# Ledger of designs, part 17: peptides against a protein of PDB entry 3VZA

Target 1, 98 residues: chain A of PDB entry 3VZA
Amino acid sequence: RVERLCKSKELFEERLGLEIRRIHNEQLQFIFRHIDHKDPDKPYMFTLSINEQGDYEVTSCTPPLDCISEFQLKVRETNNFSAFIANIRKAFTALSFK
Target 2, 62 residues: chain B of PDB entry 3VZA
Amino acid sequence: AAYVTQLYYKISRIDWDYEVEPARIKGIHYGPDIAQPINMDSSHHSRCFISDYLWSLVPTAW

## One batch from the design tools (peptide; aimed at target 1 L48)

Design b2_p14_8_s2 (made by RFdiffusion4, then SolubleMPNN; from b2_p14_8, 7 letters changed)
Fold by OpenDDE base, seed 1:
Structure b2_p14_8_s2 (fold): chain B 98 residues (1-98), chain C 62 residues (1-62), chain A 14 residues (1-14)
Amino acid sequence: as target 1 above (98 residues)
Amino acid sequence: as target 2 above (62 residues)
Amino acid sequence: MSAFELMREIINAP
């Protein structure tokens, strides 16, 4: 099963262009690639933690997104984590068009 | 690794077919209504197109 | 497990 799990992660990373890393201070880093068709390897990323209240908290966003605070509010209200990640990618995509 | 792959599923709602050739992107997307098959020849598309297409399957409605 | 629970497990993994 270990082999399948490793393959699964690799397939998701490549096909979705999304890497998930555990980083310091109990955070996850989400790294999007394949956003800019002119520069497919250019990373767009944000970090996420769970605060003391048990809520999702975005701790960084690179490049910055004006909508990230609203998305944080929405995911706390709806618990729709899928829509949260998808909307962030959509916002990064829009940003890549300048 | 199991938790990470499960998180990918919670995000994308995609389950891959792991028994096909590497160039074949085959799986199932589980949307709110009906499950939709994924079956692409990756050699016919750019990485960005493939990612954009797969993400287009993921609803953005809250 | 929910996405929230999965995230907690990943974050708190040894």
Scores: peptide ipSAE 0.789, ipTM 0.964, DockQ to the pose 0.969
OpenDDE base, seeds 2, 3, 4, 5: peptide ipSAE 0.779, 0.780, 0.780, 0.778; ipTM 0.964, 0.964, 0.964, 0.964

Design b2_p14_8_s3 (made by RFdiffusion4, then SolubleMPNN; from b2_p14_8, 10 letters changed)
Fold by OpenDDE base, seed 3:
Structure b2_p14_8_s3 (fold): chain B 98 residues (1-98), chain C 62 residues (1-62), chain A 14 residues (1-14)
Amino acid sequence: as target 1 above (98 residues)
Amino acid sequence: as target 2 above (62 residues)
Amino acid sequence: MSSFELLKQILSAP
């Protein structure tokens, strides 16, 4: 089972170009790659925590996204975490063309 | 990594076929209405194209 | 398990 889980994680990381890591201070780091077709390994990332109120909180975003605060609000309202991540990737993609 | 893999599924709604050769990207995307198969030869596409395609399957509507 | 619960479990793991 451990081998299956490891393989699954690796497939998701490579195919989606999304790595998920737990980092210091009870945060998750989401690292997108395969965004810039000219530099596929260039990372686009944000960090996420659950604050004392039990709400999703974006603690950093690199490069910065103007829309990230709105997305944080939207995910709190809808609890649609899938759309949250997908929209962030979409925003990073748009940013890569600028 | 059970929770992480479950999270990937919650995000993407993709279930991979783990029995095929590594170069074959095969699975099922479970959309809200219908499930659609994924079946790609990775050697025919860039990593960026593959990722873009897979993410295009994920709805962005809140 | 919801995405929220999954996140909590990941964050609380030793």
Scores: peptide ipSAE 0.758, ipTM 0.963, DockQ to the pose 0.937
OpenDDE base, seeds 1, 2, 4, 5: peptide ipSAE 0.754, 0.756, 0.758, 0.756; ipTM 0.962, 0.962, 0.962, 0.962

Design b2_p14_8_s4 (made by RFdiffusion4, then SolubleMPNN; from b2_p14_8, 7 letters changed)
Fold by OpenDDE base, seed 3:
Structure b2_p14_8_s4 (fold): chain B 98 residues (1-98), chain C 62 residues (1-62), chain A 14 residues (1-14)
Amino acid sequence: as target 1 above (98 residues)
Amino acid sequence: as target 2 above (62 residues)
Amino acid sequence: MSAFELMEAIINAP
């Protein structure tokens, strides 16, 4: 089972181009790749924590996204974590064309 | 690793077929209404195209 | 587990 779980993680990382890491100060780092077709390994990332109120909080976003604060509000309202991550990727994709 | 893989499922709603050859991207995307099969030959596509396609399956409506 | 609970579990894992 452990080997299967490791394989599963690797498949998700490669196929979705999304890496999830636990980093310092009780945060998760979400790293998107495969965004820029001219530079597939270029990372687009944000960090996420759960604040003292128990709410999702974006603690960093690189490169910056104007819409990230709105998405944070939306995920708190809807609890739709899937849409949250997908919309961030969509926004990064749009940014890569600028 | 178990929690991370479960989180990937919560994000993507994709369940992979782990028994196929490495070059085959096979699985099922579970949408709210219907499940859709995934079956791609990775040798026919770029990494970016594959990722874009898979993410296109994930609804962005809140 | 919800996505929220999974995130908590990952963050708090030893």
Scores: peptide ipSAE 0.773, ipTM 0.964, DockQ to the pose 0.977
OpenDDE base, seeds 1, 2, 4, 5: peptide ipSAE 0.732, 0.770, 0.770, 0.768; ipTM 0.962, 0.963, 0.963, 0.963

## One batch from the design tools (peptide; aimed at target 1 I31 R33 T62)

Design b2_p15_1 (made by RFdiffusion4)
Pose (drawn by RFdiffusion4):
Structure b2_p15_1 (pose): chain A 98 residues (1-98), chain B 62 residues (1-62), chain P 15 residues (1-15)
Amino acid sequence: as target 1 above (98 residues)
Amino acid sequence: as target 2 above (62 residues)
Amino acid sequence: SKLEEYEEFIDEEAH
């Protein structure tokens, strides 16, 4: 029951290396791990809210990505949240080799 | 708890097989077109490869 | 430990 839900969350966290936290001020924090193969536990994170217009809004990005504003515009236009998350992870992987 | 796992599905389109040994990464990836099985031995791979591979299943086209 | 420092850092960014 609830055990299955917790198990599902843990499988996703460990497998995708992605954790989602509900934090202060109506935000969710997405934390990617398993990005740098030399340091698998190092986090790359961004925070997101749905603003008063009902739009996706990235409220911070640590470390910063220069393309995340473009991604915000694209996710607003297409409503493709899956691609938005996938492209942010690809950007953090690339950033790690800079 | 349910709402976060539902979002993981929305993001990854993966449904896990919850009835397998912990060492097996088993599930199905869904898409526009036919669903694809996943059955990997976690002992054969690094955590990073597993994550990178699973994420490569997620389309990046907008 | 290094992992605890990461968790601390994540908590700092959550605020």

Design b2_p15_1_s1 (made by RFdiffusion4, then SolubleMPNN; from b2_p15_1, 10 letters changed)
Fold by OpenDDE base, seed 2:
Structure b2_p15_1_s1 (fold): chain B 98 residues (1-98), chain C 62 residues (1-62), chain A 15 residues (1-15)
Amino acid sequence: as target 1 above (98 residues)
Amino acid sequence: as target 2 above (62 residues)
Amino acid sequence: SELEKRREEIEKFSK
């Protein structure tokens, strides 16, 4: 099972171009790659926590996204975590073309 | 890694086939209405294309 | 632990 879990993580990281890290202060770091086709290894990342109120909170976003606060609001409203992450990737993708 | 792999599933709704050769990207995407097979030869596509394609399977509607 | 609770919350509150 451990081997399977490790393989699963590696497959997701490579195929989705998404690395997920547990980091300090009880946060998750999401690192997107494969965003810029001209620079596939360029990272686009954000960090996420649950604040004292129990709500999702984006604690950092690099590069910054104008829409990130709106997405934070939307995920709090809908609890659609999948759409939240997917929309962030979509926004990073759009940013890479600017 | 169990928690992280669970997150990947919650995000992507993809279940990989772990019994195929590394060059084969095979799995199932579970959408709200239909399960869609994934079956790609990774040697035929760029890393970015593969990622873009897989992410295109994930709905962005809130 | 508090850390595990927070991680579980992220998992539980997402659909």
Scores: peptide ipSAE 0.173, ipTM 0.925, DockQ to the pose 0.032
OpenDDE base, seeds 1, 3, 4, 5: peptide ipSAE 0.157, 0.148, 0.163, 0.162; ipTM 0.924, 0.923, 0.923, 0.924; seed 3 fails the geometry check

Design b2_p15_1_s2 (made by RFdiffusion4, then SolubleMPNN; from b2_p15_1, 7 letters changed)
Fold by OpenDDE base, seed 2:
Structure b2_p15_1_s2 (fold): chain B 98 residues (1-98), chain C 62 residues (1-62), chain A 15 residues (1-15)
Amino acid sequence: as target 1 above (98 residues)
Amino acid sequence: as target 2 above (62 residues)
Amino acid sequence: SKLEELEKEIEEFSR
C-alpha cells in the first residue's frame, strides 16, 4: 500500500502539475507548474493555513493574484475546496498570458 | 502519504488506474453528475496540455 | 499534521 500511495502522489504531481508541501508555521504550500506552456517548470504558488477561527486563510501568493482574497471568501462561504484550487489555477493561467 | 493522496482526490476528483503502462494516463473523473473516463497516451501530448486537460475536468463553479 | 487537519476539515465540511 505504501508503494501505491507513493505512486499515486507522483502521478498527481506530474499529471496535475501540482505539488503540495507542509511548510513552517503549520501551513500548506501549493505549487503549480505546467501553467506557462513556454516555461512549463515555472512555479506559481500560494500558501494556506487554518487560522484561529478555523477558517481557510491564504498567507501568501506568488505571483500575486488580485482575485485571491475573493477566492478565500468564496471557499469560506461554499466550502468548495475543489473549486477553490481550480479557480486559483485558472487565475494563474490567465496571468501567464500577460 | 495517505492524506496527501486524499487531498488530491478532494481537489481533482480523479481516481487513477495504477495497473496500466506508464505512458498511459488512465482513470476516472467523478463529477457531481457523471463519471468521465480518462484515457490518454501521454506521448501524444505536452505536459502542459495534459495538465490543462485534466484541470478542465474540474468544475470551477462555487 | 497540518495536512491531516486540513483533510479532516475538507472531509467534514466540503461538498
Scores: peptide ipSAE 0.179, ipTM 0.923, DockQ to the pose 0.031
OpenDDE base, seeds 1, 3, 4, 5: peptide ipSAE 0.093, 0.133, 0.172, 0.160; ipTM 0.919, 0.920, 0.923, 0.925; seed 3 fails the geometry check

Design b2_p15_1_s3 (made by RFdiffusion4, then SolubleMPNN; from b2_p15_1, 10 letters changed)
Fold by OpenDDE base, seed 5:
Structure b2_p15_1_s3 (fold): chain B 98 residues (1-98), chain C 62 residues (1-62), chain A 15 residues (1-15)
Amino acid sequence: as target 1 above (98 residues)
Amino acid sequence: as target 2 above (62 residues)
Amino acid sequence: SYLEKLEEEVERFSL
């Protein structure tokens, strides 16, 4: 089972181009790659925590996204974390064309 | 890696077939209505195309 | 929520 879980993680990381890391101060870091077809290894990332009120809070976003604050509101409103992550990736993708 | 793989599933709704050859990308995407099989030859596509395709399966509606 | 609990577990345990 351990081997299967490890392989699963590796497959997700490679195929989705998404790495998830636990970092200091009780935060999760989401690192997207495979965004820019001209530079597939270029990272696009954001960090997330749960604040004192229990709400999702984006603590950083690199490169910055104008829409990230709206997405934070939307995920708090809907609790649709899948759409949250997918929309961020879509926004990063759009940014890569500029 | 149990927790992170659970998170990946929560995000993508993809379940991989872990027993196929490395060149084969096989799995199932579980959408709200029907499940869609994933079956790709990785040698036929770029890494970016594969990722873009898989993410295209994930709904962005809130 | 389920997801909050999952994220807390991810924060507490190894990935």
Scores: peptide ipSAE 0.194, ipTM 0.927, DockQ to the pose 0.037
OpenDDE base, seeds 1, 2, 3, 4: peptide ipSAE 0.139, 0.140, 0.134, 0.111; ipTM 0.923, 0.923, 0.922, 0.920

Design b2_p15_1_s4 (made by RFdiffusion4, then SolubleMPNN; from b2_p15_1, 8 letters changed)
Fold by OpenDDE base, seed 3:
Structure b2_p15_1_s4 (fold): chain B 98 residues (1-98), chain C 62 residues (1-62), chain A 15 residues (1-15)
Amino acid sequence: as target 1 above (98 residues)
Amino acid sequence: as target 2 above (62 residues)
Amino acid sequence: SRLEELEEQIEKFSL
């Protein structure tokens, strides 16, 4: 069971190019790789927490995304976490072309 | 690791086939309408292409 | 903890 869970995590990390970490101050860190085809290991990342009101809050985004605040609003409105993460990746991808 | 695997599923809606050879990327993406099989040879694609392809399966509509 | 609350919220409310 533990072995299966570890394997699952590794498969997702490699295939999606997405690592998820629990970090300090009770936050989740999402690290995207495989964004820049010329530099597949270059990380694109953001951190997420829940604020005192219980709302999703992006606490950092590196590199910065102009759209991240809008996405934060959208996920609060829709609770579509899948679309939230996918849109962030799409935005990072677009940024990598600049 | 149980919690993180749940997060990955909530994000991607992908369920992997863990019994296939390492070079085979096999699973199912569960969309709102139709479940789509995933079955590709990783040796034929770059890591970036594979990731891009898999993410293309994930709807971005809010 | 707030982190556990975050993870719980993602699991509970996400589409």
Scores: peptide ipSAE 0.597, ipTM 0.951, DockQ to the pose 0.031
OpenDDE base, seeds 1, 2, 4, 5: peptide ipSAE 0.665, 0.173, 0.093, 0.145; ipTM 0.955, 0.925, 0.919, 0.924; seed 1 fails the geometry check

Design b2_p15_2 (made by RFdiffusion4)
Pose (drawn by RFdiffusion4):
Structure b2_p15_2 (pose): chain A 98 residues (1-98), chain B 62 residues (1-62), chain P 15 residues (1-15)
Amino acid sequence: as target 1 above (98 residues)
Amino acid sequence: as target 2 above (62 residues)
Amino acid sequence: SEDETLLEEWKEERE
């Protein structure tokens, strides 16, 4: 029951290397690991809220990505949250080789 | 707990097989078109490859 | 400073 839900969360965290935390001020923090193969535990993170207009809003990005404002505009336009997450991870992978 | 796992599905479109040994990464990836099985041996791969591979299943087109 | 605090909180959770 609840064991299954916890198990599902852990499988996603370990297999995608992605953790989602509900943090202060109506935000969710997305933490990617397994990005730098030389340092698999190093995190790359951004935070997100749904603003008062009901729009996706990236409220911080550590380390910064220069394309995340473009991604915010795209996710607002298309409502494609899956692609938004996937493109942010691709951007952190690329940033790691800069 | 359910709401986060539901979001993982929305993001990755993967449903895990919860009835397998821990060393097996097994599940199905869903998409616009036919669903695809996943059955990998975790012992054969690094954690990063597993994550990179699984993420490569997620389309990046907007 | 806020992002550093969040990173430290997350590290503590993983310990």

Design b2_p15_2_s1 (made by RFdiffusion4, then SolubleMPNN; from b2_p15_2, 5 letters changed)
Fold by OpenDDE base, seed 2:
Structure b2_p15_2_s1 (fold): chain B 98 residues (1-98), chain C 62 residues (1-62), chain A 15 residues (1-15)
Amino acid sequence: as target 1 above (98 residues)
Amino acid sequence: as target 2 above (62 residues)
Amino acid sequence: DEDEELLEEFEEEEE
């Protein structure tokens, strides 16, 4: 099972171009790659936590996204975590073309 | 890694076929209405294309 | 609330 889990993680990381890390202060770091086709290894990342009120909170975003606060609001409203992450990637993708 | 893999599934709704050769990207995407097979030859695509394609399977509607 | 529960579980494990 451990081997399968490790393989699963590696497949997701490579195929989605998304690395997920546990970081200090009870946060998750999401690192997107394969965003810029001219620089596939360029990272686009954000960190996420649950605040004192129990709500999703984006604690950092690099590069910054104008829409990140809106997405934070939307995920709090809808609890659609999948759409939240997918929309962030979409926004990073759009940013890479600027 | 169990927690992280759970997150990946929550995000992507993809289940990989782990019994195929590494060059084959095979799995199932579970959408809200229908499950769609994934079956790609990774040697025929760039890493970015593969990622873009897989992410295109994930709905962005809130 | 499954997604939120996962994140909460993560944070609880880190405590």
Scores: peptide ipSAE 0.039, ipTM 0.916, DockQ to the pose 0.039
OpenDDE base, seeds 1, 3, 4, 5: peptide ipSAE 0.038, 0.036, 0.038, 0.036; ipTM 0.916, 0.915, 0.916, 0.915; seed 3 fails the geometry check

Design b2_p15_2_s2 (made by RFdiffusion4, then SolubleMPNN; from b2_p15_2, 6 letters changed)
Fold by OpenDDE base, seed 4:
Structure b2_p15_2_s2 (fold): chain B 98 residues (1-98), chain C 62 residues (1-62), chain A 15 residues (1-15)
Amino acid sequence: as target 1 above (98 residues)
Amino acid sequence: as target 2 above (62 residues)
Amino acid sequence: DEDEKLLQEFEEERK
């Protein structure tokens, strides 16, 4: 089972182009790749924490997204984490077209 | 690793088939109303296309 | 709430 879990992580990272890492101060870093077809390895990143109130909080976003604050509000309202992450990727994709 | 894989499932709603050859991307996306099979030859597509396709399965409606 | 717990568990596992 342990081997399968490790393989699962690797498959998700490669196929979704999404790496998830724990970083300092109890934050999660989400790193998207495969966004820009001209530069597949270019990372698009954001960090996420749970604040003292228990709410999702985006602590950084690189490159910056004008919509990230709205998405943070939406995920707090809907608790739809899947849509939250998917919309961020969609926004990064749109941004990659410049 | 159990929790990170759970997180990936929470995000993507995809379950992989782990018993196929590495070049075969096979799994199931579980939508709210229908399960969509995934079965593609990775050698026929770019990494970006594969990722874009898989993410296209994930609803963005809040 | 469910997703919040998942994130917390992920962080705890990696400590």
Scores: peptide ipSAE 0.059, ipTM 0.920, DockQ to the pose 0.046
OpenDDE base, seeds 1, 2, 3, 5: peptide ipSAE 0.055, 0.058, 0.051, 0.055; ipTM 0.920, 0.920, 0.919, 0.920; seed 3 fails the geometry check

Design b2_p15_2_s3 (made by RFdiffusion4, then SolubleMPNN; from b2_p15_2, 4 letters changed)
Fold by OpenDDE base, seed 2:
Formats: structure tokens, sequence, C-alpha cells
Structure b2_p15_2_s3 (fold): chain B 98 residues (1-98), chain C 62 residues (1-62), chain A 15 residues (1-15)
């Protein structure tokens, strides 16, 4: 089972171009790659925590996204975590064309 | 590692086929209404194309 | 939510 879990993580990381890390202060770091076709290894990342109220909170976003605060609001309203992450990736993709 | 893989599933709704050759990207995407098979030859595509394609399967509607 | 619980458990796992 452990081997399968490790393989699963590796497949997701490579195929989605998304790495998820545990970082200090009880946060998760999401690192997107494969965003810029001209620079596939360029990272686009944000960090996420659950605040004292139990709500999702984006604690950093690099490069910054104008829409990140709105997405934070939307995920709190809808609890659609999948759409939250997917929309962030879409926003990073759009940013890469600028 | 269990929570990591669970998180990936919650995000992507993809279940991989782990028994195929490494160059074969095979799995199932579970959308709200239908299950969509995934079956790609990774040697035919760039890493960015593969990622873009897979993410295109994930709904962005809130 | 279930997603929030998963994130909390994920974060607690490293503690």
Amino acid sequence: as target 1 above (98 residues)
Amino acid sequence: as target 2 above (62 residues)
Amino acid sequence: SADEELLEEFEEERE
C-alpha cells in the first residue's frame, strides 16, 4: 500500500504539474509547474491554511493574483475545493501569457 | 502519504491505472455526471500539454 | 467540510 501511495503521488505531481507540501505553521504549499510552455519548470505557487475560524485562508501567492481574494471567498461559500485549485491554475496560466 | 493522495483525488477526481506501462497515462476522471476515461501516450505530448489537458477535465464552475 | 477536515488531518500528520 505504501508503494502504491508513493507511486500515486509521483504520478499526480508529474502529470498535473502540481506539488503539494506541508510547510511551517500548519500550512500547505501548492506549487504549479507546466504552466508556461516556454518555461515548463517555472513555479507558480500559493500557500493555504485554515484560520482560527476554520476557514480557508490564502497566506501567500507568487506570483500575485488579483483574483486570489475572490477565489478565497468563493471556496468559503461553495466548499468547492476542486474548482478553487483549478481556477487558481487557470489564473496562473492566463498570467503566464502576459 | 494517504492524505496527499486523497487531496489529489479531491482536486482532480482522477483515479490512475497503476498497472500500465510508464509511458501510458491511463485512468478515469470522475465528473459530476459521467466518468471519462483517460488514455494517452505520453511520448506523443509535451509535459505542459498533458497537464493542460488533464486540468481541462476539472470543472471550474463554483 | 470534508475538504477542510482532510486539510487539517494532512497538516496534523506532520506535527
Scores: peptide ipSAE 0.039, ipTM 0.915, DockQ to the pose 0.045
OpenDDE base, seeds 1, 3, 4, 5: peptide ipSAE 0.036, 0.031, 0.036, 0.037; ipTM 0.913, 0.910, 0.913, 0.913; seed 1 fails the geometry check

Design b2_p15_2_s4 (made by RFdiffusion4, then SolubleMPNN; from b2_p15_2, 6 letters changed)
Fold by OpenDDE base, seed 5:
Structure b2_p15_2_s4 (fold): chain B 98 residues (1-98), chain C 62 residues (1-62), chain A 15 residues (1-15)
Amino acid sequence: as target 1 above (98 residues)
Amino acid sequence: as target 2 above (62 residues)
Amino acid sequence: EEDEKLLKEFEEERK
């Protein structure tokens, strides 16, 4: 099972182009790659925490997204974490075409 | 790594087939209505295409 | 809720 879990992580990282890291101050870092087809290894990332009120809070976003604040509101309203992450990736993808 | 894999599933709703050869991307995406099989030859596609395709399976509706 | 629990567990594993 441990071996499968390790393999699973690797498969997800490569196939989704998404790395998830634990970082300081009880935050998660989400690193997207495979966004820019001309530069597949270019990272697009954001960090997430749960604030004192228990709400999702985006603590950083690189490159910045104009829509990130709205997405934070939406995920708080809907609790749809999957859509939250997917929409961020979609936004990063759109940004890569500029 | 159990928690991160759980998170990946929570995000993607994809379950991989771990018994196939490395070049085969095989699994199941569990959408809200029906499950869709994933079965593609990675050698026929770029990394970016594969990722884009897989993410296209994930609904963006809130 | 469920997502929060998952994230908390993820962070707790780091400690």
Scores: peptide ipSAE 0.058, ipTM 0.923, DockQ to the pose 0.045
OpenDDE base, seeds 1, 2, 3, 4: peptide ipSAE 0.051, 0.057, 0.053, 0.054; ipTM 0.922, 0.923, 0.922, 0.923

Design b2_p15_3_s2 (made by RFdiffusion4, then SolubleMPNN; its pose is not in this set)
Fold by OpenDDE base, seed 2:
Structure b2_p15_3_s2 (fold): chain B 98 residues (1-98), chain C 62 residues (1-62), chain A 15 residues (1-15)
Amino acid sequence: as target 1 above (98 residues)
Amino acid sequence: as target 2 above (62 residues)
Amino acid sequence: SESEELLKEIEEELK
């Protein structure tokens, strides 16, 4: 079971190009790679926490995304976490072409 | 590890087939209405293409 | 929500 879980994590990290880390102050860091085809290892990342009100809160975004605040609002409204992450990746992808 | 893999599933809705050789990217994507098989030869694609393709399976509609 | 609970569980488990 443990071996399977470890393998699962590795497969997701490599195939999705998404690493998830716990960092200080009860935050999760989401690190996207494989965004820029010319620089596949270049990281695009954001950090997420749950604030005192129990809402998702983006605490950082690197590089910055103009749409991140709107996405935070959308995920709070819809509770669609999958779409939230997918849209962020889409936005990072768009940014990589500029 | 169980929790993070659960999070990956919640995000991607992908369940991998763990009984295939490393060069095979095989699994199932569970969309809101249908399930679609994933079966790729990783040697035929770049890492970026693979990631882009897999993410393309994930709906972005809120 | 399920997502919030999952995030909290992950954070708690990794302490």
Scores: peptide ipSAE 0.132, ipTM 0.926, DockQ to the pose 0.040
OpenDDE base, seeds 1, 3, 4, 5: peptide ipSAE 0.116, 0.101, 0.106, 0.171; ipTM 0.924, 0.923, 0.923, 0.927; seed 5 fails the geometry check

Design b2_p15_3_s3 (made by RFdiffusion4, then SolubleMPNN; its pose is not in this set)
Fold by OpenDDE base, seed 5:
Structure b2_p15_3_s3 (fold): chain B 98 residues (1-98), chain C 62 residues (1-62), chain A 15 residues (1-15)
Amino acid sequence: as target 1 above (98 residues)
Amino acid sequence: as target 2 above (62 residues)
Amino acid sequence: SESEKLLEEIEEELE
């Protein structure tokens, strides 16, 4: 089972181009790759925490996204975490064309 | 790594077939209405195309 | 609920 879990993580990381890491101060770092077809290994990332009120909070975004604050509001309102992550990836993709 | 794999499923709604050869990307995407099979030959596509395709399966409606 | 379980998983990963 442990081997299966490790393989699962590996498959998701490669196929989705998304790495999820625990970092300092109780935060998760989401690292997107495979965004820029001309530079597939270029990382697009944001960090997430749960604040004292229990709400999702984006603590950093690199490169910055104008829409990230709105997405944070939307995920707090809808609790649709899947759409939250997918929309961030879409925004990073759009940014890569500029 | 149980927690992170659960997060991946919650995000993507994809369940992989772990028994196929590495060159075969096989699984199921569970949408709100229907389950869509995934069955790709990775040797026929770039990494970016594969990722873009898989993410296209994930709804962005809030 | 689905959201509560997801939050739990995130919290577990953050700990």
Scores: peptide ipSAE 0.162, ipTM 0.926, DockQ to the pose 0.033
OpenDDE base, seeds 1, 2, 3, 4: peptide ipSAE 0.098, 0.120, 0.087, 0.097; ipTM 0.922, 0.923, 0.921, 0.922

Design b2_p15_3_s4 (made by RFdiffusion4, then SolubleMPNN; its pose is not in this set)
Fold by OpenDDE base, seed 5:
Structure b2_p15_3_s4 (fold): chain B 98 residues (1-98), chain C 62 residues (1-62), chain A 15 residues (1-15)
Amino acid sequence: as target 1 above (98 residues)
Amino acid sequence: as target 2 above (62 residues)
Amino acid sequence: SAAEELLKKIEEELK
């Protein structure tokens, strides 16, 4: 089971191009790669925490996204975390073409 | 890695087949209506194409 | 929510 779980994590990281890390002050960092086809290893990332009110809060976004605050509002309203992450990736992808 | 893999599933709704050779990307995507098989030869695609394809399976509707 | 709780568990797992 342990071996399978480790393999699973590695497969998701490589195939989705998404790494998840813990950083200081009880935050999670989501790092997207494979966004720019001309530079597949270029990271696009944001950090997320649960604030004192229990709400999702984006604490940083690199590079910055104009839509990130709206997405934070949407995920609080819908609780659709999957769509939240997918839309952020979509936005990063659009940014990479500019 | 139990919780992080669970999060990956919550995000992607993909379940991998762990018994195939490394070059084979095989699994199932569980959409809200129909489950769809994933079966790719990774040697035929770039890393970016593979990721883009898999993410295309994930609905973006809120 | 379930996702929020999972995030907290992941934070603990990744310490």
Scores: peptide ipSAE 0.272, ipTM 0.937, DockQ to the pose 0.045
OpenDDE base, seeds 1, 2, 3, 4: peptide ipSAE 0.217, 0.180, 0.213, 0.220; ipTM 0.930, 0.928, 0.929, 0.930

